# Ledger of designs, part 31: peptides against a protein of PDB entry 3B8E

Target 1, 230 residues: chain A of PDB entry 3B8E
Amino acid sequence: PFLIFIIANIPLPLGTVTILCIDLGTDMVPAISLAYEQAESDIMKRQPRNPKTDKLVNEQLISMAYGQIGMIQALGGFFTYFVILAENGFLPIHLLGLRVNWDDRWINDVEDSYGQQWTYEQRKIVEFTCHTPFFVTIVVVQWADLVICKTRRNSVFQQGMKNKILIFGLFEETALAAFLSYCPGMGVALRMYPLKPTWWFCAFPYSLLIFVYDEVRKLIIRRRPGGWVE

## One batch from the design tools (peptide; aimed at target 1 P184)

Design b2_p18_4_s4 (made by RFdiffusion4, then SolubleMPNN; from b2_p18_4, 15 letters changed)
Fold by OpenDDE base, seed 1:
Structure b2_p18_4_s4 (fold): chain B 230 residues (1-230), chain A 18 residues (1-18)
Amino acid sequence: as target 1 above (230 residues)
Amino acid sequence: VEEEIRQKLLELAQQALL
C-alpha cells in the first residue's frame, strides 16, 4: 500500500492508526485462531519426502500465496479509497502527484477534478474519511483470508467453520471495525470518520475474488500434487 | 505524532519498497 502512496504521490490512503489496528487488532486474533485450527489431515500425515527441499519449496509457495493474497487485499483497499475520493470529486488520475499540495496546510484552494476548491481541513476530512473504509475493506477481505487459510489443500466447504476461536476472531475484527467506524469520537481520536454502512459491501467483490482464487489454487493443488502452485 | 509516524513509515516504505 505505501509503495503506491509513495510512487504515485497520492493522498495517504490509510493512517498509522489504521495500520496499527490491522496489524495488532485484526490480524493478531485471527493468526492465533489459525494456530488452534485443526491441522489439515493431509498436512499432518504428509511427511516431507525430503525435509530440506520440500520445506523450502513449501515456504516459498506459501510466501508467494500470502503475498498474492496480500496484493489482492491491498487492491481492495485502494479500490475503496479511489471510489470514495472519486465520489468526493477527486478522480484517480487527478490524485497522482497531488500529495504535496494536499498535505500543504497553506494551500487552501486545491482543486478537484471538477474545479471545486478544497481547503486543507476539507481535504483532511476526505482523507481521513478514506481511512475507515480502507480498514473495513481490509477486515472484510480478511474474512475470506481467514476462512481460506485454515486449509491449504482442502476446500473450505470440506473443513467447515468448526474453530470457535476463528469465529471469535472474525467477530472480534468485525466488532472492532464497527467500533472504529461508528463509535462517537473515533474521528477525532483516531482520524477514522464514520462510514456509511453501504461501504462495507465495497470489499465483498474482493473477498469473493480471494475466495475463488484460493479455491481454484487448492483445486489445482488437489489435481496436481507437488505442482508449483502448492 | 501521527505525522512523525507517517514520515517514518514513508521512510521505511521507501527503504523496504513496501
Scores: peptide ipSAE 0.013, ipTM 0.306, DockQ to the pose 0.029
OpenDDE base, seeds 2, 3, 4, 5: peptide ipSAE 0.007, 0.000, 0.011, 0.000; ipTM 0.298, 0.214, 0.352, 0.257; seed 4 fails the geometry check

Design b2_p18_5 (made by RFdiffusion4)
Pose (drawn by RFdiffusion4):
Formats: structure tokens, sequence, C-alpha cells
Structure b2_p18_5 (pose): chain A 230 residues (1-230), chain P 18 residues (1-18)
């Protein structure tokens, strides 16, 4: 959100105060819950881990996330940001440009008249809007994320999805999102109510992508002992 | 007040599901 905000100088898809809603707020309970997760095999049947090699935060870890599911999770939220505007004057292939505030009116685009009070608006289909969606879009995928980061070898089937806390940590998250996107007014610090009708589901298309993917490879992993590149 | 009550309800829901 901040990166592409510079390369193609488009409108800020995600705010900073808006980022401190995934860390010390929404994703919180989910990860804590990840811990209550149980065995995945008879571990008391394997030499002790050699602390010289198999680190905790391996780098393959980074690949399988920081550059793989952080992306298909990236596109999903970097999509909703678009259709959060298209239904207001989004530039499907346009927009790529600054948007002053002291401007107050004077300019707009794609057949419109945006600015003052609609400058609080020219930055409201984004502020109290686009951001907040690019937020729920996050959590949206954090589901398939939270349900894939529950094994590194077994399918959600071969390991029943019964992490009581986590399952009941999901609504415990999703709810925070909505109870926060429709907060009777805590929209001052955060943003405004994203139209329940669609503004949510739009990110859900991608979550199904995440899931099946890591779900597949795990088979490639099992169907193949010392799986190749994966 | 609605905001504060709303968050208190949210906390209670969270604690319940915990």
Amino acid sequence: as target 1 above (230 residues)
Amino acid sequence: FPVFFFFIILFFILFFFS
C-alpha cells in the first residue's frame, strides 16, 4: 500500500493508523490461538533439532509467506481498493496522480466534480472508505491464512479443523473488524462503514485462492518424499 | 457513550468466545 503509493503515485490504499489494526488488534487472537494447535505426528520419534541449522524463523518460511501468500493476499486487497472507487469515480486505468487537499474542489476525474467537503470526500471514498475495505480484505484472507498456518504437512482434513480457540477466534476477529467498521462513531480515529452488501465479499474471491494453493502443495509435499523445489 | 458501550460489548463477546 505504501510501496505502490510511490511507484505509480496513486491514492494511499492503506493508512498507517490503519495498519495498527492488524498487529496489536485483529490478527492478535488468531496467532495466539495458533499456539493451542496440537501435534501433527509422533515427534517423540526424531533426533533433537540441531540448533545450528533448522532455525525457528527459517528463510523458507519467508518465501512461503513474505513472497508467496503475502502476494496473493496482496492482490486481493490491492483489488478491493479499486472496485471501492469504481462505484464512485474510480479510474480503472486512470487516476495515477497526486490529490492535493488545499485544492478544495478545483479538480476531479472520470466524469465528476470532487473537492472541498467533497475533499473531505475526495479523500473519503478512501479515508473512511478504501482503507477500511483494504482492511476487511486483509482479515478476509486471514481466514484461509489462519486455516493454512495450521500445519506444514497435513491437510485441513487429515487434521480436523477443531482448534476450539482458533475456530472461535475467527469470529473473534472478523467481528472486531465489523464491530469496528460500523462502530457507532469510532470512525473518527478509524474509517467509515463499508457497504455490507459487497464491500466485504470482494476480497473473499482471493481467499479461496490462498487456501487451495498451500493445500495442494502439501500434497506435492507428501506425494513426494523430499519434495523438489517445494 | 454508544462507542464505549459498543466496545464493552465487543470485549464481552471476545471473552465469551475465549

Design b2_p18_5_s1 (made by RFdiffusion4, then SolubleMPNN; from b2_p18_5, 16 letters changed)
Fold by OpenDDE base, seed 1:
Structure b2_p18_5_s1 (fold): chain B 230 residues (1-230), chain A 18 residues (1-18)
Amino acid sequence: as target 1 above (230 residues)
Amino acid sequence: DEVERALKELKELVEKLR
């Protein structure tokens, strides 16, 4: 997100505080939960084919897969960001290069795509309003990510969701997202303004996309063991 | 509509506190 912020010179879609909340609040507990997940039966039973070459290739492929998932996750966040800004009069094309004027507190007449002038304070409210749904989008997408990370080859439907700690992690991150989204004072403290409940659903397509992507990937791995998608 | 009003009020409150 920050790279796009710099390259496109758009208003910051995800603040530092929200990033920290993701890292500490939404990633840590799920990661711990995965440590308690039962080992995938096929992982434990699989003999190393070539411990020198296959391991390195697999690690690279896994890193690429997670990288791709991360990109899909980011895409979901940006989608939500652009939709919210568009609803507030700022079309995506208008946001390009707007950062300099957007962040200047002395400019109180920044125009949206419809010619409406926005004060600095108003712009910052809109910006910070985007932080919350971006964060929530990440959380919702992380639901899928966390679930799919339980297995390497088996479908989620085969492995199931028996890990109570995983369920707790999902609950915790969701509760945190709700707390940060709706608790009074969070806008002041964390620059996370209240979110319309409908925005929670904006992430669902991307969560589903990640889920489908991983299930397809795993299906390919099962059908073609040792393939490039492993 | 009520939720939207409540959210608006909350945003306004946050703005006042800032």
Scores: peptide ipSAE 0.007, ipTM 0.298, DockQ to the pose 0.034
OpenDDE base, seeds 2, 3, 4, 5: peptide ipSAE 0.005, 0.000, 0.000, 0.000; ipTM 0.280, 0.194, 0.278, 0.297; seed 3 fails the geometry check

Design b2_p18_5_s2 (made by RFdiffusion4, then SolubleMPNN; from b2_p18_5, 16 letters changed)
Fold by OpenDDE base, seed 5:
Structure b2_p18_5_s2 (fold): chain B 230 residues (1-230), chain A 18 residues (1-18)
Amino acid sequence: as target 1 above (230 residues)
Amino acid sequence: EEVKKALEELEELRKKLL
């Protein structure tokens, strides 16, 4: 998010508070829950890792975690951001370079794509209205991320959803997201303005995409052990 | 009370924008 914010000079898509809520709030319980996941059926059939040559975190794992999945998450968040701004009169092309004027409190006549003038206060309300849906988008995508992390090779359908702590984690992060999104005072205290419930569904295609992508990846690994996707 | 007033103002502005 910040890289695009700097490079494109667009209004801030995700606030610092929302980032902290992700890092400390929504991700902690789910991550701990993975420690209680059942081992894959083939784990004891795998050769032991060579500690001298094999890294615990290999380039393939890094590529999956930060490269592929992280990019899909970012795309989901930015999609939600651009849709909200477009619905408020700011088309994506018009947002390029707009940050300087957007963040200037003394400019109260910033024009949207349709010639409507926006005060500083109005602009900040729209900006902070984008932060919450971006956050919720990440949480909804994290459902898929957590589920795909249950296994390295086996399908989630083979592994099943027997980990009660993981299920609790999914409910916890969702409840926290709902609390931060809809609790009175969050707009003033955390700059997390409430969102229409329909925005929760905006992330679903991306969650499905992650899930399908990982299931296809795992299918390839099962069919071709030691391949480039492992 | 100030927080409540600020929330009401923000909600009114939000209703105009969204």
Scores: peptide ipSAE 0.022, ipTM 0.491, DockQ to the pose 0.035
OpenDDE base, seeds 1, 2, 3, 4: peptide ipSAE 0.007, 0.019, 0.016, 0.015; ipTM 0.379, 0.535, 0.474, 0.482

Design b2_p18_5_s3 (made by RFdiffusion4, then SolubleMPNN; from b2_p18_5, 16 letters changed)
Fold by OpenDDE base, seed 1:
Structure b2_p18_5_s3 (fold): chain B 230 residues (1-230), chain A 18 residues (1-18)
Amino acid sequence: as target 1 above (230 residues)
Amino acid sequence: SEVEEALRKLEELVKKLL
């Protein structure tokens, strides 16, 4: 996300606080929860035929799969970001290269896509208004990620939601997202302005996409053990 | 205001490091 911000020279889609909340708040507890997940029966029983080559292949494939999921997650965040900015008059095409003027406090006449002039303060409010939905989008997408990460080969439907710690992690990240989104003062303290409840649903298509993607991936792995999709 | 300034400085620092 941050690389796209630099390359496209767009207004910052997520603040440092949101990044920290993702990395420390939303990812850590779920990651710990996954450590307590019962290992997939097939993973524990499957000795690598060749420990060196099969491990490297699996690590690469896992890295690629998580990289792909991470890209879908980022796309979900950016989608939410662009929709919010578009609703405020800034179409995605107009955001390209706008950062320099956007971040300049002395420029108070930055025009949106419709010719409306925005003061620095107004622009920053809109920018910070994007941080919360971006964060929430990440959290909602992470629901799917956490659920799918508990298995490598088996469907989520087969393993079920048995890990109480995982359920707690999902609750914790959701509660944190709600707290950061709706607690008074979070806009000032964390630049996370209140989110309309409807924006929580903007991430659902991406969560579903990740879920479907992973289930399809797992289905392919089950049908073709040792394939490049594993 | 002070928190906002600190956050801005942090953001600028992160922007320089990333």
Scores: peptide ipSAE 0.008, ipTM 0.327, DockQ to the pose 0.035
OpenDDE base, seeds 2, 3, 4, 5: peptide ipSAE 0.007, 0.008, 0.007, 0.007; ipTM 0.301, 0.313, 0.319, 0.316

Design b2_p18_5_s4 (made by RFdiffusion4, then SolubleMPNN; from b2_p18_5, 16 letters changed)
Fold by OpenDDE base, seed 5:
Structure b2_p18_5_s4 (fold): chain B 230 residues (1-230), chain A 18 residues (1-18)
Amino acid sequence: as target 1 above (230 residues)
Amino acid sequence: DEVEEALRELLELVEKLL
């Protein structure tokens, strides 16, 4: 989010406070829950990792986590961001380079894609209106991310959803996201304005995409052990 | 009101840390 904010010079898509709510709030319990996941059925048939040669974090893991899944997550968030701004009159093409004028409190006549002028206060309301849906989009995508992280090779359908702590984590992160989004005072406190319930569904296609992508990846690994996809 | 105050305090703390 921040990289695109800087490079494209667009209005801030995700606030610092919302990022902290993700990193410290919604992600911690789900991440801890993975420690309680049942071992894959073939784990005892695999050779032990050599601590001297086999890195815990390899290029494949980095590529999967940041390059593939992280990009899909970011696309989901930005999709929500662009839809909200478009509904308020700002088409994606018009947002490029707009940040300088957008953030200038002395400019009260910033035009949208339809020629409507926006005051600084109005623009900031729209900006902060994007932060909460972006945050919620990340949480919804994280449902799929957490589920796919249950296994390295086996399908989630083979592993099942037996980890009660993981299930609790999914409910906890969702409840926390709802609390942060809808609790009175959050708009003033966290600059997290309430979102329409329909915005929760905007992330579902991306969540499904992550799930399908990882299941296909795991299927390829199972069919072609030792391939470049591992 | 108490939740709003606690959140305001938390925000002020976060703003001081950032």
Scores: peptide ipSAE 0.005, ipTM 0.362, DockQ to the pose 0.061
OpenDDE base, seeds 1, 2, 3, 4: peptide ipSAE 0.000, 0.000, 0.000, 0.005; ipTM 0.338, 0.308, 0.335, 0.293; seed 4 fails the geometry check

Design b2_p18_6 (made by RFdiffusion4)
Pose (drawn by RFdiffusion4):
Structure b2_p18_6 (pose): chain A 230 residues (1-230), chain P 18 residues (1-18)
Amino acid sequence: as target 1 above (230 residues)
Amino acid sequence: SFVVFHLVFTFFVLFFFF
């Protein structure tokens, strides 16, 4: 959101105060719950881990996330940001450009008249909007995320999805999102209500991508002992 | 007031699910 905001100088898809809603806020309970997760095998049947090699935060970890599911989760939220506008004057292949505030009216695009009070709006189909969706889009995928980060070898099937806390940590998250996107007014600090009708589901298309993917490879992992590149 | 009540409610819901 901040990175592409520079390369193609488009409108800020995600705010800073908006980011402190994934960490110390929404993802919180989910990860804590990850811990209550149980065994995945008879571990008391394997030499002790050599602290010289198999680190906690391996780098393969980074690959399988910081550059793999952080991306297909990236596109999903970096998509909803578009169709959050298209239905207001989004530039499918346009827009790529600054948007002053002291401008106050004077300019717009794709057949419109944006600015002043609609400048609070020219930055509202984004502020109290686009951001907030790029937010619920995050959580959206954090589901398939939270359900895949529940094993590194077994399918959600071979390991029943019964982490009481986590399952009942999901609504415990999703709800925070909506109870926060329709907060009777806590929209001052955060953003405004994203149209329940669609503004939510739009990110859901991608979550299904995440899931099946890591779900597949795990097979490639199992159907292949010392699985190749994966 | 409505904000505070809603937040408190949210925290209660979260606590119940915990």

Design b2_p18_6_s1 (made by RFdiffusion4, then SolubleMPNN; from b2_p18_6, 16 letters changed)
Fold by OpenDDE base, seed 4:
Formats: C-alpha cells, structure tokens, sequence
Structure b2_p18_6_s1 (fold): chain B 230 residues (1-230), chain A 18 residues (1-18)
C-alpha cells in the first residue's frame, strides 16, 4: 500500500496505526498457529532438506509470498480503497497526483471527479473511512493466506482443518478486527472509523482467488513434481 | 509520533469509559 502511495501520489490508503494492528495484532496468533500444524501426509516420502544447499527462505518462497500472494492481497485492498473513494466522488484516475493537495490543510477546495469541493476535514474523514475497510480486507484475505500456508504440496482438503490453534487464530484475528472496527471511540482513538458490514464481503472474491490459485498450484505440483511451480 | 498520539487518545478514552 505504501509503495503505491508514493509512486502514484494518491491519498494514504492505509494508516500507520492500521498497519501496526495488522502486523502486531491480527497476524501474530495465526502465524504462531502454523507451528502446531500437522505434518503433510507424504512428508516421510520426501527427501530431507540439505541445510547446506537448501535455504528456508529462498527466491521461490519470496516470489510466492510477495510476488504472487502479496500482489493478490494488495489488489484486494486497493479494490476496496478505490470503491470507497469512488462512492465519495473520487474516481481512481482523479486520485493520481492528488496527494499533495489532499494532505495540505490550507487547501479547502480540492475538487472531486464531479467538481464538488472538499475541505481538509472532509477529505480526512474520507481517508480515515478507507483505513478500516482496507484493514478488514487484509484480514479477510489473510484467512485464505493462513489456510494455504498449512501445506506446501497437499491440498487443504487432503490435510484438513484439524489444527485447533489455527482455527482459534482465525476467530481471534476476526474478533480483533471487529473490535477495532466497531468498538465505540475507535474512530477517535485509532482513526479507524466504523465500516458498513457489507465491506467485509468486498475481499471475499480475492480471498477465494488466493485459495483457488494455491489449490491449482498444489495440484500442478502433485501432477508434475520438480517443476518450476514448486 | 502518530502511534504515540493514538495510544494517548486510547488511554484517555479508556479513562473516560471507566
């Protein structure tokens, strides 16, 4: 999100506080839960990793995490962001280069795509209105990300959902997201304004896309072992 | 600084709610 903010000079799509809520709040318990995941059913049929040649974090893992899944996650977040801004009169094309004027408190006549003028206060309300749905979008996409991380090769349907700690993590991150989104005073305290319940569903297509993509990837790996897709 | 300010606002909110 922050890279696009810099490159495109758009209004800030996700605040620093919301980023911290993701990194330190919603992601920690789910990540820890993966340590308790059951081994894949075929693990004993695999060759042991060579610690001298095989890195735990390699270019392939980075490409998968940041290049593929991370891009789908970002698309989900930005989709939600652009929809909210468009509903408030700011079409995506109009947001390009708008940051400088958007963040200037002395400019109170920033025009939207329809010629309506927005004060600094009004613009900041809209910006902060985007932060919470973007945050929730990330959480919803993280459901799929967590589930796909259970296995490298086996389908989730083969592995099953037997890890109770992982299931707890999914509920915990969702409950925390709901708390941060709807608890009275969070708008004042954290600049996280309440979101309409419908915004929770905006990320579902992207969550599903991640899940389907990974299942297809794993299917290809199972059919063609040793391919580039592993 | 934003985080610190947010924490201060949160603290104040909690104090007001208690």
Amino acid sequence: as target 1 above (230 residues)
Amino acid sequence: DEVKEALERLKKLVEELL
Scores: peptide ipSAE 0.073, ipTM 0.741, DockQ to the pose 0.058
OpenDDE base, seeds 1, 2, 3, 5: peptide ipSAE 0.022, 0.015, 0.030, 0.009; ipTM 0.334, 0.393, 0.556, 0.384

Design b2_p18_6_s2 (made by RFdiffusion4, then SolubleMPNN; from b2_p18_6, 15 letters changed)
Fold by OpenDDE base, seed 1:
Structure b2_p18_6_s2 (fold): chain B 230 residues (1-230), chain A 18 residues (1-18)
Amino acid sequence: as target 1 above (230 residues)
Amino acid sequence: SAVKEALEKLKELVEKLL
């Protein structure tokens, strides 16, 4: 998100505090919960890792975490961001390069895509209105991420949802997202303005996409061990 | 291998942009 903010010079889609809420609040408990996940059914049938040749964090894990899933997460967040800004009159194309004028408090006549002028305060309200749904989008996408991280090769349907701590983590991050989205004062404290409940659904296609993508990936890995998908 | 190549290209792109 922050790279696109810099490169495209768009209004900040996700504030620093919101990023910290993701990294420390919503991701930590679910990530720790994976330590309590049951091993894959075949894990004990695999040869031990050779510490001399096999990296603990291999290129495949990096590719999955940062290359594949991270990109889908980013797309989900930006989709929600652009939808909200478009509903407020700012089309995606109009946002390109707008940041300089957007962040200037002395410019009170920034025009949207329809010629409506926005004061600095109004623009900041819209910007901060984007933070919450972007955050919520990430949380909803992370539901799928957490679930798919249960296994490397087995389907979630084969592994099941036996980890009660993981399930608790899903509820915890959801409850935190709801708290940050709807608790009075969060707009002032965290620049997270209240979210319409309908915006939670904006992430669902991406969550489903990640889930389907990973299940297909795992299916390919199971059918073609050592393939390019690993 | 294709994903690795794509990641390397992405890394190079990011390094050029930053």
Scores: peptide ipSAE 0.000, ipTM 0.224, DockQ to the pose 0.014
OpenDDE base, seeds 2, 3, 4, 5: peptide ipSAE 0.000, 0.000, 0.000, 0.000; ipTM 0.235, 0.213, 0.264, 0.279

Design b2_p18_6_s3 (made by RFdiffusion4, then SolubleMPNN; from b2_p18_6, 16 letters changed)
Fold by OpenDDE base, seed 1:
Structure b2_p18_6_s3 (fold): chain B 230 residues (1-230), chain A 18 residues (1-18)
Amino acid sequence: as target 1 above (230 residues)
Amino acid sequence: DEVEKALKELEKLVEELR
């Protein structure tokens, strides 16, 4: 997200505080929850065919898979960001290169895509309004990530949701998202303004996409053991 | 409606602090 912010020179879609909330609030507890997850039976029983090459290949494939999931996650966040800004009059194309003027407190007549002038304060409110939905999008996508991370080969439907700690992690991150989204003062304190409940659903397509992606990946792995997708 | 009220309140607060 930050790289796109720099490259596209768009208003900041995700603040540093929001990033910290993701790292500490939404990633840590789920990661711990996964540590308590029962090992997949096929992982536990599978001896490496070649301990050196298979381990390296698997690590690369895992890294690639998580990288791909991370990209989908980021795309979901940006989608939400662009939708919110578009609803406020800033079309995605108009945002390109706008950062310099956007962040200048002395420019109070930045025009949106429809010719409406925005003061610095108004722009910052809109910017900060995007932080919360972006965060929520990450949380919703992380639901899928956590679920899919339970297994490498087995479908989620086969492994089930038996880990109470995982369920707690999902609840905790959701509760944190709700708290940050709706608790008074969070906009001032964390630059996370409240969002309409409907914005929670903006991430669902991407969460579903990740879920489907991983299920398809796992299906391929099951059908072709030792393939490049493993 | 509550979210909109909260948003408006936050907007006001930000405007006052800026």
Scores: peptide ipSAE 0.008, ipTM 0.324, DockQ to the pose 0.033
OpenDDE base, seeds 2, 3, 4, 5: peptide ipSAE 0.008, 0.006, 0.007, 0.000; ipTM 0.287, 0.283, 0.280, 0.267

Design b2_p18_6_s4 (made by RFdiffusion4, then SolubleMPNN; from b2_p18_6, 15 letters changed)
Fold by OpenDDE base, seed 3:
Parts: C-alpha cells; sequence; structure tokens
Structure b2_p18_6_s4 (fold): chain B 230 residues (1-230), chain A 18 residues (1-18)
C-alpha cells in the first residue's frame, strides 16, 4: 500500500497503524497455526532437505509468496480502495498525482472527476473510509492464503481441515477484523471508520481466485512432478 | 486528539523513510 501511495502519488490507501494490525494482529495466530499442521501423506517419500545446499526460504517460495499470492492480495485491496473512491466521485485515473493537493490542509477546493469541490476535512473522511474496507479485504483474502499454505502438493480436499489451531486462527483474525471495523472510537484511534457490511463481500472473488489458482497449481505439480510450476 | 496527532506524525515519518 505505501509503495503505491508514494510511487503513484495517490491518497493513502491504508494507514500505518492498520498495517501494524495486519502484521502483528491478524497474521500472527494464523502463521503460528501452520506449525501444527499435519504432515502431507507423501512427506516420508521425499528426500530430506540438505541443510548445506537447500535454503529454507528459496527463490521459488519468495516468487510464490510475494510474486503471485501477495500480488493478488494487493490487487484485491486496491480494487476495494478504487471502488470506494469512485463511488465518492474520484475515478482511478484522477487519483494519479493527486496526493500533494489531497494532503494539503490549505487547499479546500480539490475537484473530483465530476467537478465537485472537496474540502480538506471531506477528503480525509473519504480517505479514512477507505482504510477499513481495504483492511477487511486483506483479512478475507488471507483466509484463502492460510488455507492454501496448509500443503505444498496435496489438495486442501485431500488434507482436510483437521488443524483446530488453524481454525481458531481464522476465527481470531476475523473477530479482530470485526472489532477494529465496528468498535466505537476506532475511527478516532486508528483512522478506521466503520464499514458497510457489504464491503466484506468485495474480497470474496479474490479469495476464490487465490484458492482456485493454488488448487490448479497443486494439481499440475501432482500430474507433472519436477515441472517448472513446482 | 493526541492519538490522531501521534498517528499523523508516525505516517509522515514512515512516508519520509520509505
Amino acid sequence: as target 1 above (230 residues)
Amino acid sequence: SAVEEALRLLEELVAKLL
């Protein structure tokens, strides 16, 4: 979020404190839960990793995590952000370079895509209105990410959902997201204004996309072991 | 509020450092 904020000079998509709530709040318990996942059925058929040659974090894992799944997550968040701003009169093309004027307290006549003038206070309300739905979009997409991370080769349908700690993690991150989104005072404390319940569903296509993408990837790996997709 | 000001300062700092 911050990189695009700087590079594209758009209004801030996600607040710093909200990012910390993702990194320290919603992601921690789910990530720990993966340590308690059952081994894949074929784990004993794999050669042990050579600790001298095989890195624990390899280029393939980085490519998968950041280059594929992370990009889909970011796209989901930004989609939600652009939809909210468009509903408030700011089309995506108009946001490019707007940050300088958007963040200037002394400019009270920033025009939207339809020629409506926005005061500084009005602009900040719209900006903070984007933070909560963006955050919730990330959490909803993380459900799919957590589920797909259960296995490297086996389908989730083959592995099943037997990890109670993982299930607890999904409920915990969702409950935390709901608390941060709807608790009174979060608008002042975290710049997270309450969201309409409909915004929870905005992320569902992206969660489904991640899930389907990974299941297809795993299917290809199972059918063609040692392929470039592995 | 003091919280809002602290958040603003933090965001400004992060935006300058990144």
Scores: peptide ipSAE 0.020, ipTM 0.436, DockQ to the pose 0.034
OpenDDE base, seeds 1, 2, 4, 5: peptide ipSAE 0.017, 0.016, 0.018, 0.020; ipTM 0.411, 0.399, 0.462, 0.450; seed 2 fails the geometry check

Design b2_p18_7 (made by RFdiffusion4)
Pose (drawn by RFdiffusion4):
Structure b2_p18_7 (pose): chain A 230 residues (1-230), chain P 18 residues (1-18)
Amino acid sequence: as target 1 above (230 residues)
Amino acid sequence: LEEFEETEEELEELLEEL
């Protein structure tokens, strides 16, 4: 959101105060719950882990996330940001450009007249909007995320999806999102109500991508002992 | 809730202009 905001100087897809809603807020309970997760095998049958090699935060970890599921999760939220506008004057292939505030009216685009009070709006289909969706979009994929980060070898099937806390940590998250996107007014600090009709589901198309992916590989992992590149 | 109503009216006005 901040990165592409510079390369193609488009409108800020995600705000800063908006980021402190994934960490110390929404993703919180989910990860804590990850811990209550149980065994995945008879571990008391393997030499002790050599603290010289198999680190906690491996780098393969980074690959399998910081550059793999952080991306397909990236596109999903970096998609909803578009169709959050297209239904307001989004530039499918346009827009790529600054958007002053002291401008107050004077300019718009794709057949419109945006600015003052609609400058609070020229930055509202984004502020109290686009951001908030690029938010729910996050959580949206955090589901398939939270359900994949529940093993590194077994399918959600070979390991029943019964982490009581986590399952009941999901609504415990998703709810925060909506109870926060339709907060009777806590939209001042945060954003405004994203149209329940669609503004949500739009990110859901991608979550299904995440899932099946890591779900597949795991097979490639199992169907292949010392699995190749994966 | 008053803010929502105002915002909803603004959206309806915008849609009319569109």

Design b2_p18_7_s1 (made by RFdiffusion4, then SolubleMPNN; from b2_p18_7, 11 letters changed)
Fold by OpenDDE base, seed 5:
Structure b2_p18_7_s1 (fold): chain B 230 residues (1-230), chain A 18 residues (1-18)
Amino acid sequence: as target 1 above (230 residues)
Amino acid sequence: EELLEEEEKLREELKKLK
C-alpha cells in the first residue's frame, strides 16, 4: 500500500493510526488463534521425504500464499478508496499526481474531475473519510484469510469452524472496526470519520476472491499431491 | 493529540524524502 502511494503520488489512503490498528489489533488475535488451531491430520502425519528440501519448499509456498493474500487485501482497500473518492468527485485518473496540491494548505482551489473546487479542509475531510473504509475493508478481507488458514489441504467446509479462539478473533476485529467507524470523537481523535454502512460491502468481493482462490488452491493440492502448489 | 502530531511529523518527513 505504501509503495503504491509513493509511486502513484495519490492522496494518502491510510493513516498511521489505522496502520497501527491493523498491525496491533487485527494481526495479534489471528496469530494466537492459529497457534491453537488443530493441525490438519495429513500435515502432521506425513513425514517429509527430505526434511531440508521439503521444509524449504513448504516455507516458500506458504510465504507466496501469504504474499498473494496480502496483495488481494491491499487491492480491496485501494478499491474502496477509489470508489469513495470517485463518489466525491475525484476519479482515479485525476488522483494520479494530485498529492502535492492535495496536501498543500495554501491551495484552496484544487479541482475535482468535474471542475468543483475543494478547499484544504474539504480535501482533508474526504481523505480521512477514506481511512476508515480502508481499515474496514482490510478487516473484512481478513475474515476470509483467517478462515482459510485453518486448513492446508481440506476445504473449510470439510474442516468446519471449531476453533473458538478464531471465532473470537473475528468478533474482536469486527468490534474494533465498528468502534473506530462509529464511535463519537474518532474523527477528531484518530481522523477516522464515520463510515456509511454500505461501504462494508465493498470488501466482500475481495473476501470472496480470497476464499475462492484458496479453495481452488486446496483442490489442486488434493488432486496433485506433491505438486508445486503444495 | 500526540498521535496526530506524530502523524503530521511522519507526513512531513515523508515529504522531505520525496
Scores: peptide ipSAE 0.006, ipTM 0.292, DockQ to the pose 0.035
OpenDDE base, seeds 1, 2, 3, 4: peptide ipSAE 0.006, 0.006, 0.000, 0.016; ipTM 0.299, 0.284, 0.278, 0.377; seeds 1, 4 fail the geometry check

Design b2_p18_7_s2 (made by RFdiffusion4, then SolubleMPNN; from b2_p18_7, 12 letters changed)
Fold by OpenDDE base, seed 5:
Structure b2_p18_7_s2 (fold): chain B 230 residues (1-230), chain A 18 residues (1-18)
Amino acid sequence: as target 1 above (230 residues)
Amino acid sequence: EELLEKLEELRKKLEELK
């Protein structure tokens, strides 16, 4: 998100505080919960890893974790960001290159896509209004990410949802997201303004996309062991 | 218009906290 902010010169889509809340608040408990996940049914039937030739973290895993899934998460966040700004009169095309004028406190007549002028204060409120939904979008997408991490090869439907700690983690991160989004004073303390409940649903297509993508990937792995998608 | 009204409300709250 930060790189796109710099390259496209758009208003800041996600604040530093929200990033910290993700890294330290919402992701820790879910990550710990994976330590309590039951082993896949075939794990002991697999050939042992050769420590001389087989990397514990291979290029395929890196591509999945940081490439594919990360891109889908980012797309979800940016989608929410663009929707909110569009609802406030700023179409995506108009946002390109707008950052310089947007962040200038001395310019109080920045025009939106419809010719409405926005003061610096108004612009910052809209910007900070985007931060919370972007954060929430990441949390919603993280639901799918956590669930798909339960297994390496088996379908989630085969593995089931028996890990109570993982379920607790999902509720914890959701509760934290709701707290940060709707608790009075968060706008002042964290610059996280409350969001419309409808904005929670903006992430659902992307969460579903991650889930479907991973299930298809795992299906391919089961049909073609040792393939490029493993 | 509803968004503008909410923005104005938020602005007022921010001004009260300054």
Scores: peptide ipSAE 0.012, ipTM 0.389, DockQ to the pose 0.082
OpenDDE base, seeds 1, 2, 3, 4: peptide ipSAE 0.006, 0.006, 0.000, 0.000; ipTM 0.343, 0.374, 0.244, 0.152

